# Designs tried in a protein design run: peptides against a protein of PDB entry 5JXT. Part 63

Target 1, 319 residues: chain A of PDB entry 5JXT
Amino acid sequence: SLLPKKEINVYIGMSEMQVKWYQKILEKDIDAVNGAGGKRESKTRLLNIVMQLRKCCNHPYLFEGAEPGPPYTTDEHLIYNAGKMVVLDKLLKRIQKQGSRVLIFSQMSRLLDILEDYCVFRGYKYCRIDGSTAHEDRIAAIDEYNKPGSDKFIFLLTTRAGGLGINLTTADIVILYDSDWNPQADLQAMDRAHRIGQTKQVVVYRFVTDNAIEEKVLERAAQKLRLDQLVIQQGRAQVAAKAAANKDELLSMIQHGAEKVFQTKGAFGTMAEKGSQLDDDDIDAILQAGETRTKELNARYEKLGIDDLQKFTSESAYE

## One batch from the design tools (peptide; aimed at target 1 T73)

Design b2_p24_6 (made by RFdiffusion4)
Pose (drawn by RFdiffusion4):
Structure b2_p24_6 (pose): chain A 317 residues (1-241, 244-319), chain P 24 residues (1-24)
Amino acid sequence: SLLPKKEINVYIGMSEMQVKWYQKILEKDIDAVNGAGGKRESKTRLLNIVMQLRKCCNHPYLFEGAEPGPPYTTDEHLIYNAGKMVVLDKLLKRIQKQGSRVLIFSQMSRLLDILEDYCVFRGYKYCRIDGSTAHEDRIAAIDEYNKPGSDKFIFLLTTRAGGLGINLTTADIVILYDSDWNPQADLQAMDRAHRIGQTKQVVVYRFVTDNAIEEKVLERAAQKLRLDQLVIQQGRAQVAAAANKDELLSMIQHGAEKVFQTKGAFGTMAEKGSQLDDDDIDAILQAGETRTKELNARYEKLGIDDLQKFTSESAYE
Amino acid sequence: TEPIPDEVKEKADEAADEILDKVM
């Protein structure tokens, strides 16, 4: 029995420093922010703003010249200058206290570099797979974290790095520091720990910058994830739109017994006998429209799970 | 680098605790 994973959006604010940088990004190209300029502009200008705001929502030290002036030290400012780092610090502390281990995913390798400095600062044992990591390296990195009684606690990965089917069930908590544009990428990262061999409840925490660009980014991915479900669930429809033996057999046998029983004429003919007054015609049209309504209202309301013929139906016996 | 005032750290910690108590 594999427990369904718990996925939680943790909505996070921004530090005072992030607001300064967030405002500068928006100011340096306020024209494009207010939707100015021609409609012919290429997508490049707006997408550059998206990248900067994404970096800003992650950590201000991703911008050069942002870390407090030289010389550079690695201290508590690394934590309190990014809202996500403040939430993560107490979250990681609580995770270790309850005997849990955690996979931390990110879109940006420069952020895992910042998380490396944090792990060394707090004394956390950790592993890293980067996507810019050789094959033999990440095999050892997987094994080191999966070793029984492992020294490691945190596993730093990029959402794409490892490839398909790698197993990290020796962890039961997943933290998505930032989200991906295509929902299958984040969903695959969660299934590094949420797969066969996982014994404990998998909990996934997704850091989201509330009232900023990442909240809006999330809604789109949630929509795209909902669209994918509808396509997959309806993937049986085109194969259904020939005729089975039973379908053909049912068409022929339908009402055949009543035909054999009949010596004279059938229904509408036996009762009225090829002569029809106005009242008889009106009853035929009223009974037909009623049947027509009930038939259409029944089938136009159905779903794929009702229309889909099982392959075992072809096993006529 | 100069240290961050305690009041700022305490306030950020309290806010992080309140967020985590809602989801844990």

Design b2_p24_6_s1 (made by RFdiffusion4, then SolubleMPNN; from b2_p24_6, 9 letters changed)
Fold by OpenDDE base, seed 4:
Structure b2_p24_6_s1 (fold): chain B 319 residues (1-319), chain A 24 residues (1-24)
Amino acid sequence: as target 1 above (319 residues)
Amino acid sequence: AEPIPKEVIEKKDEEAEKILEKVL
């Protein structure tokens, strides 16, 4: 018997370094961010801004010359310079103490490189699979992780590479370090642990940078998922959810939280108050707030019909 | 929480796969 998975969005403030880099990304393309390009603005330019903002939300060291050095050494700066890493570092300690095992998914193979450095630095034993991993090496990594008495605590995966047919039911915790634009890719990632053969309660933590582009990525993914569910239920296979964001939707997403980011000196939220010195109570508060916001987010979309979901994709461009 | 029946899980896996084939 499989228990229903528990899904919690974990809303995380940016570190001071992330705020500075987020500001710098917006400032570099400020005319595009302000919509000054109008209809002539390239969709590719807006997509590039979105991609840079998503990199910033994941880790500032995804940018060339962001890592402190030379010498380039892995130390505590790898953690405290990214809000998600601060939360991850505390959460993994808790997960390990509970005798759980964890899958960590990202869209970005370069973030998995940072997570490998982190695993080495903390002494966590891990496996890795990404899009470049050979088929034989994927099998070997899965077998090494799933073996009885495996000392591998963490499995690092790119969401799409980890989505293909893999059974990882020897893990009971899933961390989505970032979200796919396609909510189905994230569901497939969860279903690697939440499958027949699972004996534990699967818990999914979705990391979301608060007051940033990732909130809008999450909202769009939730809208799409609800629409897909309703289309299946109604047998209307032809309501293809708008597969790609339009220019105005991308612009609205880029603008979300931008003003507050420009006004912010230092870090956001709990990162401003405690930085890397989060305790167990701070983590519990973050998780509880996340559970509340997750319920509220789901409740917003569960009440909407197909026609309402199609309208809301147009109206949320003006707030 | 009550356990999800095996048949419901298998159906969800099949539905998820069919949705992915349409979105990729």
Scores: peptide ipSAE 0.030, ipTM 0.613, DockQ to the pose 0.012
OpenDDE base, seeds 1, 2, 3, 5: peptide ipSAE 0.018, 0.018, 0.037, 0.016; ipTM 0.387, 0.388, 0.631, 0.385; seeds 2, 3 fail the geometry check

Design b2_p24_6_s2 (made by RFdiffusion4, then SolubleMPNN; from b2_p24_6, 8 letters changed)
Fold by OpenDDE base, seed 3:
Structure b2_p24_6_s2 (fold): chain B 319 residues (1-319), chain A 24 residues (1-24)
Amino acid sequence: as target 1 above (319 residues)
Amino acid sequence: AEPIPQEVIEKKDEEAQKILDKVL
């Protein structure tokens, strides 16, 4: 029998470098962030800010001129400059010691490039598939990963490319390094490992940058997923999934945590306390806190009706 | 307000993602 998947949101503080870049992104468009543009503000400008903030949450080296150099060499800086990489680095060591194998999903092919450099630097054997990977090369990568006795520990995938019907039940751990706006894309990614032929407990770790835009991306995705479930259950298939975020929703998402980011002179949370020196107890504490917040998030949306889920409750970050 | 067709939502999400992919 297939065991139910365990899903845990892993809430991760920004590194000092991420905080500095997050501040720079907000400062560059401060009039937009403060809503001073009013009705004249373009949705495209807000979408661009959202995008840059999501890049920052993934890795600061996704920005031109962010990588320290010359010399441009892969070193521990690749890890400690991104909170998600610090947690990933510790988590992968644990996963490997347990004899598990891992799928890592991202929306960003350029983040997979950073993860390849990381895999080489740590000596992790990996496979990769993204949107540009040829069909034959995808088959070869899947077969190489799934073969009996494969020495490939990690599979790096873009979420949408990995969603295309492939079987990866030879992995039991899924890391969503970031989230899709469509929660169904993430579910389809999880279902690459969580399907017929899986013999282990599948665990899904969803990385979420704490006190940042990614919390609001996650909340919106959870809201949409619950709405879709209720619509199916009630036979009301005509309840249009809420359109792409309006300007006010995007503005509220950008504003979330912005004040605290501007006040911060270092890293956030566990990244401020321990940085790259996270131990196994720190990881257990992060995972336990994440499991609690995941249950609370789910319980919030389980109590809401269709009419409530159609309303975006933007808690204003400025009230 | 007429419900926006799901296809239009998906297309806008894809366009938003293509903007993401171009700036990445």
Scores: peptide ipSAE 0.017, ipTM 0.426, DockQ to the pose 0.012
OpenDDE base, seeds 1, 2, 4, 5: peptide ipSAE 0.009, 0.007, 0.014, 0.000; ipTM 0.399, 0.353, 0.402, 0.322; seed 2 fails the geometry check

Design b2_p24_6_s3 (made by RFdiffusion4, then SolubleMPNN; from b2_p24_6, 8 letters changed)
Fold by OpenDDE base, seed 4:
Structure b2_p24_6_s3 (fold): chain B 319 residues (1-319), chain A 24 residues (1-24)
Amino acid sequence: as target 1 above (319 residues)
Amino acid sequence: TEPIPKEVIEEKDKKAQEILDKVL
């Protein structure tokens, strides 16, 4: 019998380095961020800013020349320079001590490269699959991970590559290191562990950079998921708003938290107080706060009807 | 928490796969 999955959004502050890079990304395109381009601003330019901000939320080393070096060496800087890595590093130690096994999903294959370096640095045994992995190598990696008594603790996957109908029920923890614009892609990733044959409680941790664009990515994904659910319930399969974000929605997403990021000296939240020195109590506090905010987020959208969700997508285009 | 029926899981898995096949 399969237990319902537990989903927790884990809200994580940016490191000092992430704040500096986030500021730099906004400053580089400040006229676009301020809406000075108006209706003439390129949607492609806004999409590029969104992509750079999402890279920053994941890891600053996704940018050329961000990694300390030469010499390029993997050390503790790989962890402390990204808020998500600080939380991941503590969470993985806990997960391992509990005798759990973990799937880590990202949209970015280049982030999986960083996570491989991290796994090597920490001595974690892992498997990897991304969009470039050959079919035979995917099968081999899945079999190596799923084998009885496998020493592979972590499976690193791109969300889309990991979606391909594979069974990973030998893992009970799922970490979404980032979120897809399509909430269905993330659900499909979760369902790799949350399938027939799972014997444990599946727990999903969704990492979300606090006070950044990722909160708006999550909100849009939650809105879309609720709309899709209501459309299915009402039998109106055609009304699923497949509409890619418009320019004004992209601009609003870019602007979210930007002022506070510009005002911030150093790191955000728990990263400002503890840096890389999070203890088990700090992690418990982050998880508890995340569980609360997750319930609040869900409760906000559960009360909305189709007409309300359609209005919210239209009214957020006129402010 | 009550166990999810097998049929519900199979239906979810099928729907998930059908969505993948449309997005890839």
Scores: peptide ipSAE 0.044, ipTM 0.605, DockQ to the pose 0.012
OpenDDE base, seeds 1, 2, 3, 5: peptide ipSAE 0.007, 0.027, 0.024, 0.014; ipTM 0.354, 0.555, 0.530, 0.359

Design b2_p24_6_s4 (made by RFdiffusion4, then SolubleMPNN; from b2_p24_6, 7 letters changed)
Fold by OpenDDE base, seed 2:
Parts: C-alpha cells; sequence; structure tokens
Structure b2_p24_6_s4 (fold): chain B 319 residues (1-319), chain A 24 residues (1-24)
C-alpha cells in the first residue's frame, strides 16, 4: 500500500536583500497599497503588485539589475540573498545524505534558471521540464531521471508542466519552492512522486515566506482546498467559490506584513540571527515549527463549514 | 494622474479575472 504523504509548510524569513526589494515594490505603488485608488484602482494593477511581491519572495535576482555584476558570476550571494535558497541549500545536503531524490516545483520558469545556476554551482546533477520543453525532450528528461542508477539527484519542474500525468516515483522528496493559486495544481504535482510504484515515504516541503504575501496565498489556497473537499463530499456543485480574488482580497494580501517590512532593518527571523550560517539544529527547528504551524493551519480550516469558508475572513491586516 | 476611464478599468479587471481563472 502507498504510505500517506507528509506535508510540511516551511516558513522562511526574507533575506536583507529581499526586504529591501519588497519595500521598493510597495513604495513604487504606495497609493495602491494604501487603497487610495478606491473603486478606480484596477485589479490588474493589484495583480501586478502581487506578482512582483511573489517574485521577491522567490528570489530578488528575478528583477532586472538585482544580480551583482559585472562580472555576472554565480557565487554564495545567489544563496544568501534569498531565504528560500539558504534553507534549500541546507535541506538538499540532508536529502542527498539520506539517499533520497527530489522534485523541485515552481510557478516561475525564471526561478528554474536560477536553480539551474545553483545546481551547477553546487555540482548537483539535475533534469529540467517547463512549459517550453518539447514533448520529446520531456520524455528524454523523465527517462534519464527515472533510469535505474541515474546520477540525476534533482528534477526541476514548473508546477503546471509537472502536472501532466508523468510518473516520478523514483523521487521521494517534493519541494514546492512556491505555491500555485490553485491548491489542486500543487496536489497534482505532488502526485507525480506520490503514486503507484512509490516504495518510500513521500515528504512534501512547501516553502512559505514568513511575514509576507505568501502566507495569505497559502491561507487562501488552504481555504479553497477545504471548500472544494466539502463541496465534493456534500454533492453541492453550485458552491464554486469564485476562484478569482476580488480587489479587496488582493489589497488585504498586499498589505499583509507590509508595515513590519517597512519597519524592518535587515533580514527576518532566522535569516536575521544566522543568515546563511544555518546548522542542522536550525533546520530541525524550522521544520518542527513548520510542522506545528501546518497542523494549526489545517485544524483552523477543518472546523469551518461551507458558509464560513465562503466568508473571506477579512481579519484585519493589523493582528 | 488623469483618472483612468471606467471602461478601461472594467476591461483590465476582466483581463485580470481571465488570467486569474486560468491560474486558479
Amino acid sequence: as target 1 above (319 residues)
Amino acid sequence: AEPIPKEVIEKKDKEADEILDKVL
């Protein structure tokens, strides 16, 4: 029988560079962030802010002119300038020592480019598939990864390209570097490793930037997933939660953590205390805290009925 | 900044909803 997958949200502080870029994104559109546009603010403008904030949470080098150079050289700065990379770098060393193999999913093909540079820099053997990968090249990459005795440790995938019915049961670890707005897309990605033919315990690590927009993306995704489950269980097809966030929801998501980001000088959380010098105990503490917060998040939504899950809890961004 | 016409906002909101509905 297939073992149930373990899912752990890994809450990660922003690096100093991420905080600076997050501040710049908010400052550039401060009137929109403050809701000063009112009914005249376009949903497209708010979505653009959300997209830039999500890019910042992933890696500051997703912005033009953010990478140090010339010379444009891959070095330790690729890691310490992004909180997710600091945690990823330590976690991958542990995963490799355990004799595990890992799928890394992202929404952003340009983040996979950064992860390729990282893999080359660390000497990790990898495969890649994204939305632009030709069908033949996808087959070749999957076959090379799944080959008995494959030297390929990492598979880099865009979440949507990884959703395409492929079997990657030769991996037992899944890292969601970021989250889809649709929690079903992330589940479909996990199901590439968590399928018939898997012999190991599948563990899913979902990276979430703490005190940032990604917490609200995660909460919304968890709410939607619970609602979808209840709708299926109750046979009530009519309660399609409007998948599309409204302007007020997007604004609330943008405002979440914004004040703390503006007040912060330097990095957040463990990134402020340890930076890139995380040890094995620091990683264990992050994973344990993440497991606790994951259980709390799930327990929050498990208690809610359909009517409560349809109410976007506009709990003020001030708690 | 000149007030964006309502029609332009509605068009952009529709385009944004179509993007979100493809992403969500």
Scores: peptide ipSAE 0.026, ipTM 0.511, DockQ to the pose 0.012
OpenDDE base, seeds 1, 3, 4, 5: peptide ipSAE 0.013, 0.014, 0.013, 0.020; ipTM 0.374, 0.412, 0.354, 0.482; seeds 1, 3, 4 fail the geometry check

Design b2_p24_7 (made by RFdiffusion4)
Pose (drawn by RFdiffusion4):
Structure b2_p24_7 (pose): chain A 317 residues (1-241, 244-319), chain P 24 residues (1-24)
Amino acid sequence: SLLPKKEINVYIGMSEMQVKWYQKILEKDIDAVNGAGGKRESKTRLLNIVMQLRKCCNHPYLFEGAEPGPPYTTDEHLIYNAGKMVVLDKLLKRIQKQGSRVLIFSQMSRLLDILEDYCVFRGYKYCRIDGSTAHEDRIAAIDEYNKPGSDKFIFLLTTRAGGLGINLTTADIVILYDSDWNPQADLQAMDRAHRIGQTKQVVVYRFVTDNAIEEKVLERAAQKLRLDQLVIQQGRAQVAAAANKDELLSMIQHGAEKVFQTKGAFGTMAEKGSQLDDDDIDAILQAGETRTKELNARYEKLGIDDLQKFTSESAYE
Amino acid sequence: SYEVPEEVKEKADEEAEEILDKVM
């Protein structure tokens, strides 16, 4: 029995420093922010703003000249200058206290570099797979974290790094520091720890910058995830739109017994006998329209799970 | 070296604890 994973959006604010940088990004190109300029502009200008705001929502130190002036030290300012780091610090502390281990995913390798400095600062044992990591390296990194009684606690990965089918079930908590545009990428990261061999409840925490660009980014991915489900669930429809032996057999046998029983004429003909007054015609049209309504209202309401013929139906016996 | 004021750290910690009590 594999327990369904718990996925929780943790909505996070921004530090005072992030607001300063967030405002500068929006100010440096306020024209495009207010939707000015021609409609012919290429997508490049707006997408550059998206990248900067994404970096800003992650950590201000991703911008050069942002860390407090030289010389540079690695201290508490690494934590309190990014809202996500403040929430993560107490979250990681609580995770270790309850005997849990955690996989931390991110879109940006420069952020895992910042998380490296944090792990060394707090004394956390950790592993890293980067996507810019050789094959033999990440094999050892997987094994080191999966070793029985492993010294490690945190596993730093990029959402795409490892490839398909790698196993990290020696962890039961997943933290998505930032989300991906395609939902299957984040969903695959969660299934590093949420797969066969996982014994404990998998909990996934997704850091989201509330009232900023990442909240809006998230709604789109949630929509695209919903659209994918509808396509996959309806993937049986085109193969259904020939005729089975039973389908052909049912068409022929339908009402055949009643035909054999009949010596004279059938229904509408036996009761009225090829002569029809106005009242008889009116009953035929009223009974037909009623049947037509009930038939259409029944089938136009159905779903794929009702129309889909099982392959075992072809096993006529 | 640069130090983050104590009052700022306390306030950020209190807010992080409140956020985490809602989800854990």

Design b2_p24_7_s1 (made by RFdiffusion4, then SolubleMPNN; from b2_p24_7, 9 letters changed)
Fold by OpenDDE base, seed 2:
Structure b2_p24_7_s1 (fold): chain B 319 residues (1-319), chain A 24 residues (1-24)
Amino acid sequence: as target 1 above (319 residues)
Amino acid sequence: MFKVPKEKKEKLDKEAEKILDKVL
């Protein structure tokens, strides 16, 4: 029988470089961040700020001129300049020692380019599929990963490309490096490993930048998923889950953690104390804290009714 | 209202403008 998947949100502090870039993004559009644009502020401008903040949470090298160089060489700086890479690097080493195989999903093909450079630098054998991968090359990559005795440890996928019906049950670990606005896209990605033919316990690690916009992306996705579940259960077809964030929701998301980011001179959380020198005990502490916060988050939304979930879109800015 | 301290703002704004105008 297929075991239920275990899902853990992994809350990760920003590196010093990420904090500096996150500050720069907020400062460039500070009038929009403060809501000073009022009715004149475009939804498009707020969506752009959100996308830049999400890039920063993923990796600062997604910005032109952020990478040290020339010469542009892959080194330890690729890891220590992004909190998610520091945790990923330690986690992959543990996963490999356990004899597990891993799917890594992102919304950003350019993050997969950084993850390819990382895989080459660490000597990890990988496959890749994104939205530009030809159909034949996609089949070849899947077959190469799934073959008996495959030496491919990692599969790099864009979440949407990975959602397209493929079987990757030869992996038992899923890392969501970032989250989709649609929680169904992430579920469809997990279902590439968590389906008929899986023989192991599937574990899903969802990376979430702590004290940043990604917490609000996660909360919104959890709210939507709970609303979708309640609508199905109650037969209330009229609750159109607002598919797109409004301007006030986007503004609240941009403002989340911004004050603490502006006050911070270095890295956040465990990244401030240990940086790239996380040990196995630090990773266990991060995973245990993440498991606790994941249970708390789920318990918060399980108690909410349809009417509560519809109102929460306005009040979560002040708690 | 997230007020960046004025003195840090001017230095960060000039660097942010140069980089973010290339990424947009």
Scores: peptide ipSAE 0.020, ipTM 0.439, DockQ to the pose 0.017
OpenDDE base, seeds 1, 3, 4, 5: peptide ipSAE 0.000, 0.000, 0.016, 0.000; ipTM 0.264, 0.309, 0.393, 0.242; seed 3 fails the geometry check

Design b2_p24_7_s2 (made by RFdiffusion4, then SolubleMPNN; from b2_p24_7, 7 letters changed)
Fold by OpenDDE base, seed 3:
Structure b2_p24_7_s2 (fold): chain B 319 residues (1-319), chain A 24 residues (1-24)
Amino acid sequence: as target 1 above (319 residues)
Amino acid sequence: SFKVPEEVKKKLDEEADKILDKVL
């Protein structure tokens, strides 16, 4: 029988470079961040801030000219300048040592480019599929990954491209490097490994930048998923969860953690204490804390009714 | 374990500020 999947949110502090870039993104449009524009504030302006903050949470090198050089060579800086890369680098060593194989999903094809450079730098053999990958090349990559005795350890996928009905049950670990606004897209990604033919315990690690916009993206996704479940159970097909955030929801998401980011000198949390020097005990502590916060998050939304779940409940960082 | 040297950190900080002032 297929074992139930384990889902763990992995809460990760920003690197020092991420904190600086996050501060500068907020400073560039501080009047919008403070809500000073009121009713005149453009939804497009807020969506642009959200997009830049999400890029920063993934990797600073997603900004043109952010990569340090000369020399413009892949080095340890690719890892230590992004909190998610520091945790990923340690997790992949553990995953490989246990004889597991891993799917890594992102919303951003340019983040897959950074992950390719990382795979080459660490000597990890990989496959890749994104939105631009031709149909024949997708089949070839899947077949190469799934073949008996495949030496491909990692499969890099964009979440939407990986959602297209493929079977990847030869992997038992799933890393969601970022989250989709639609929780169903992430579930469809997990279901590539968690399917008939899987013989191992599937574990899903969802990376979430701590004290940043990604916590609110995750909360919104969890809220929407619970609402969709309740609507199906109650036969009330007409309660379409608002597909797009309103301006006040976007503003609250941007403001979340902003004060602490402005007060921070250096990196956040475990990244401030250890930086790139995380050991196996630090990773176990991060995973245990993440499992606890995941249970708490689920328990919050399980108690809410349909009417409560239709309202975006965000604690503002300015309350 | 790799620790970023303080001189490299300071230089990266100054470069980040210069780049951010141009890109943002």
Scores: peptide ipSAE 0.027, ipTM 0.458, DockQ to the pose 0.030
OpenDDE base, seeds 1, 2, 4, 5: peptide ipSAE 0.021, 0.023, 0.019, 0.013; ipTM 0.430, 0.402, 0.401, 0.318

Design b2_p24_7_s3 (made by RFdiffusion4, then SolubleMPNN; from b2_p24_7, 8 letters changed)
Fold by OpenDDE base, seed 3:
Order: structure tokens, then sequence, then C-alpha cells
Structure b2_p24_7_s3 (fold): chain B 319 residues (1-319), chain A 24 residues (1-24)
């Protein structure tokens, strides 16, 4: 029988470089971030801020002129300048030692380019599929990865391209490097490994930048998923979860953690204490804390009814 | 400098209290 999947949110502090770029993004549009535009503020302006903050949470080198150089060479700076890369680098070493194989999903093809450079730098053998990959090349990459005795350790996928009904049951670990605004897209991605033909325990690690926009993206995704489940159970097909966030929701998401980001000198959490020098005990502590916060998040939404889940509930911008 | 408007803070604090009363 297929074992139930284990899902863990992995809460990761920003690097010093991410904090500096996150501050710079907020400062550039400080009047919009402070809500000074009121009802007249452009929804497009707020969506642009959200998109830049999500890029910062993924990797600062997604911005023009952020990469240090000359020389423009892949080095340890690719890892230590992004909190998610520091955790990924340690986690992949553990996964490989266990004889596991891993799917890594992102919303951003340009983040997959950074992950390719990382794979080459670490000597990890990989396959890649994104939205631009031709149909024949997708089949070839899947067949190469799924081949008996394949030496390919990592599969890099955009979440939407990985959702296309493919079977990747030869992997047992799934990393969601970022989250989709639609929780069903992330479910469809992880169900590529968690399917008939899987022989191992599937574990899903969802990376979430702590004290940042991504916590509110995660909360909104969890809320929508619970609402969709309750609507199906109650036969109320007409309760279309509002797909698009309103202006006040977007502003609340942008403001989350912003005060603490402006007060921070250096990095956040374990990234401030250890930086790239995380050990196996630091990773275990991050995973245990993540498992606790994941249970608390799920328990919060399990107690809410349909009417409560239709209201965007963002907790205090200061908590 | 970053400043959350007081009206936005009071609204969020009230929404948080209403959630806590349902979860506790």
Amino acid sequence: as target 1 above (319 residues)
Amino acid sequence: PFKVPQEVKEKKDKEAEEILEKVL
C-alpha cells in the first residue's frame, strides 16, 4: 500500500544580502508599503512589490547587478547569499547519503538557472523541465531520470510544468523551493512522486522564508485548500474561493515582518548565528521547529468554518 | 521610515482576537 506523504514547512531566515535587498525593495515604494495611497493605490503596484519580495526570498541574484563580480564565477557566494540555498545544500547532502532521489519545484525558471549552476558547482547530476521545454525533450528527461540505475540525483522542475500528469515515483523526496498562489498546483506537483508505484515514504519539504511575505503566501494557500475541501464536502460548489487577493490583503502581506526587517542588521535566525556553517544538528532543529509550526498552522484552519475561511484573516503585522 | 497606520493595526489586532477566541 502507498504510505501517507509527510509534509513539513521548513522556515528559513534571510541571509544578510537578502535583508539588504528586502529593505531596498520596501524603501523604493515606502509610501505604498505604509498604505499612504489608501483606496487610490494601484493593485498593479502592490502586485509588483509582492513579486520583488518573493524574488528576494528565493535568491538575491534574481535582481540585475546583485551578483558579485568580477570575477563572475559560481562559488560559495551562490549558497551563503540565500538562506534557502544554505538549507538546501545541507539537506541535499543528507538526502544523497540516505540513497534518496529528489524533485525540486519552483515557480521561477530563472531560479532553476541558479539551481543548475549550483548542481554543476556541487557535482550533482540532474534533469530539468520548465514551461519552455519541448514535448520531446520533456519525455527524454523523464525517461532518463526514471531509467533503472539512473545516475540523475535531482530533477529540477517549474511547478506548473511538473503538474502535467507525469510519473516521477523513482523520487521519494520533494522540495517546494517556493509556493504557488494556488495550493492545488503544489499538490499536483508532489503527487508526481506520491503515486501508485512509489515504494518509499514520500517526504515533502516546503521552504518558507521566515518573517517575510512567504509566510502570508503559505497562510493564504492553506486557507484556500481548507475552503476547497469544505466546499466539496458540503456540496456547495458555488463558493468559488476568490482566486485573486484584494488590495488590503496584498498590503497586509507586504507589511508582514517589515518593521523587524528594517530593524535587522545582518541576517535572521540561524543564518545570523551560523551563516553557511550549519551542521546536522542545526538542520534537525530547523526541521523539528518546522514540523511543530506546520501542525499549529493546520490545526488553526481545521477549526474554521466556511464563513471564516472566506474572510482573509491575516494576524497582526507585528507578530 | 516604515509606519503601519494606527487604523490598520487596530483592525488587525481585532481580527486576531476574534480568531483567538474561536481557536482557543
Scores: peptide ipSAE 0.077, ipTM 0.640, DockQ to the pose 0.012
OpenDDE base, seeds 1, 2, 4, 5: peptide ipSAE 0.013, 0.006, 0.017, 0.011; ipTM 0.419, 0.359, 0.409, 0.368; seed 2 fails the geometry check

Design b2_p24_7_s4 (made by RFdiffusion4, then SolubleMPNN; from b2_p24_7, 7 letters changed)
Fold by OpenDDE base, seed 1:
Structure b2_p24_7_s4 (fold): chain B 319 residues (1-319), chain A 24 residues (1-24)
Amino acid sequence: as target 1 above (319 residues)
Amino acid sequence: PFKVPEEVKKKLDKEAEEILDKVL
């Protein structure tokens, strides 16, 4: 029988470099961040700010001129300059020691390039599939990963490319390095490991940058997922709020944590306290805190009806 | 809704123009 998947949101502080870049992104568009553009501010400009902030939450080296060099060499800086990489590096060591295999999903092919460099640097054997991967090469990568006694520890996938009906039940751990705006895309990614033929407990770790745009991406995704569930349960297919985020919602998301980011000198949370020196106890504390916050988040949305969720999408934009 | 103080905004706008147009 297939065991229920365990889903844990892993809340991760920004590195000092991420805080500096996050400040710079907000500073470049400070008029838009302050809402000074009002009705005249383009939705496209706000979407671009959100996209840059999400890149910063993933890795600073997604920006031109952010990587230290020349010479451009992969070193420990690839890890300590991104909070998600610090946690990933410790978590992958634990996953490997327990004899598990892992799928890592991202929205960003350029983040998979950074993860390839990281895999080479740590000596991890991997497969990769993204949106540009040819159909035959996808089959070959899946077969190479799934073969009995495969030496491939990691599968790197873009969330949407990995969502295409493939079976990866030879992995038991899923890392969502970032989240899709559509929670169904992330569910479809998880279902590559959590499917008929899985013999292990599937665990899903969702990385979420704390005090940043990604908390609001997660909240919006959770709201939409709950609405989709209630619509299915009530047979009210028309009530599925397909509405892309409005300008006020995007502005609220951009403003979330911005004050604390501008006031912060250095890193956030566990990255400020320990940085790259995170030990196994620090990882256990992060996972336990994440499990608690995940239960609280789920319990908050489970109590909401369709009407409450529709109101909440309007009111949570004004807090 | 958060608003950056106008003095901070002016400083940040200037710093952004000087540094960020080359990188973002």
Scores: peptide ipSAE 0.020, ipTM 0.482, DockQ to the pose 0.014
OpenDDE base, seeds 2, 3, 4, 5: peptide ipSAE 0.000, 0.007, 0.000, 0.000; ipTM 0.273, 0.321, 0.316, 0.268

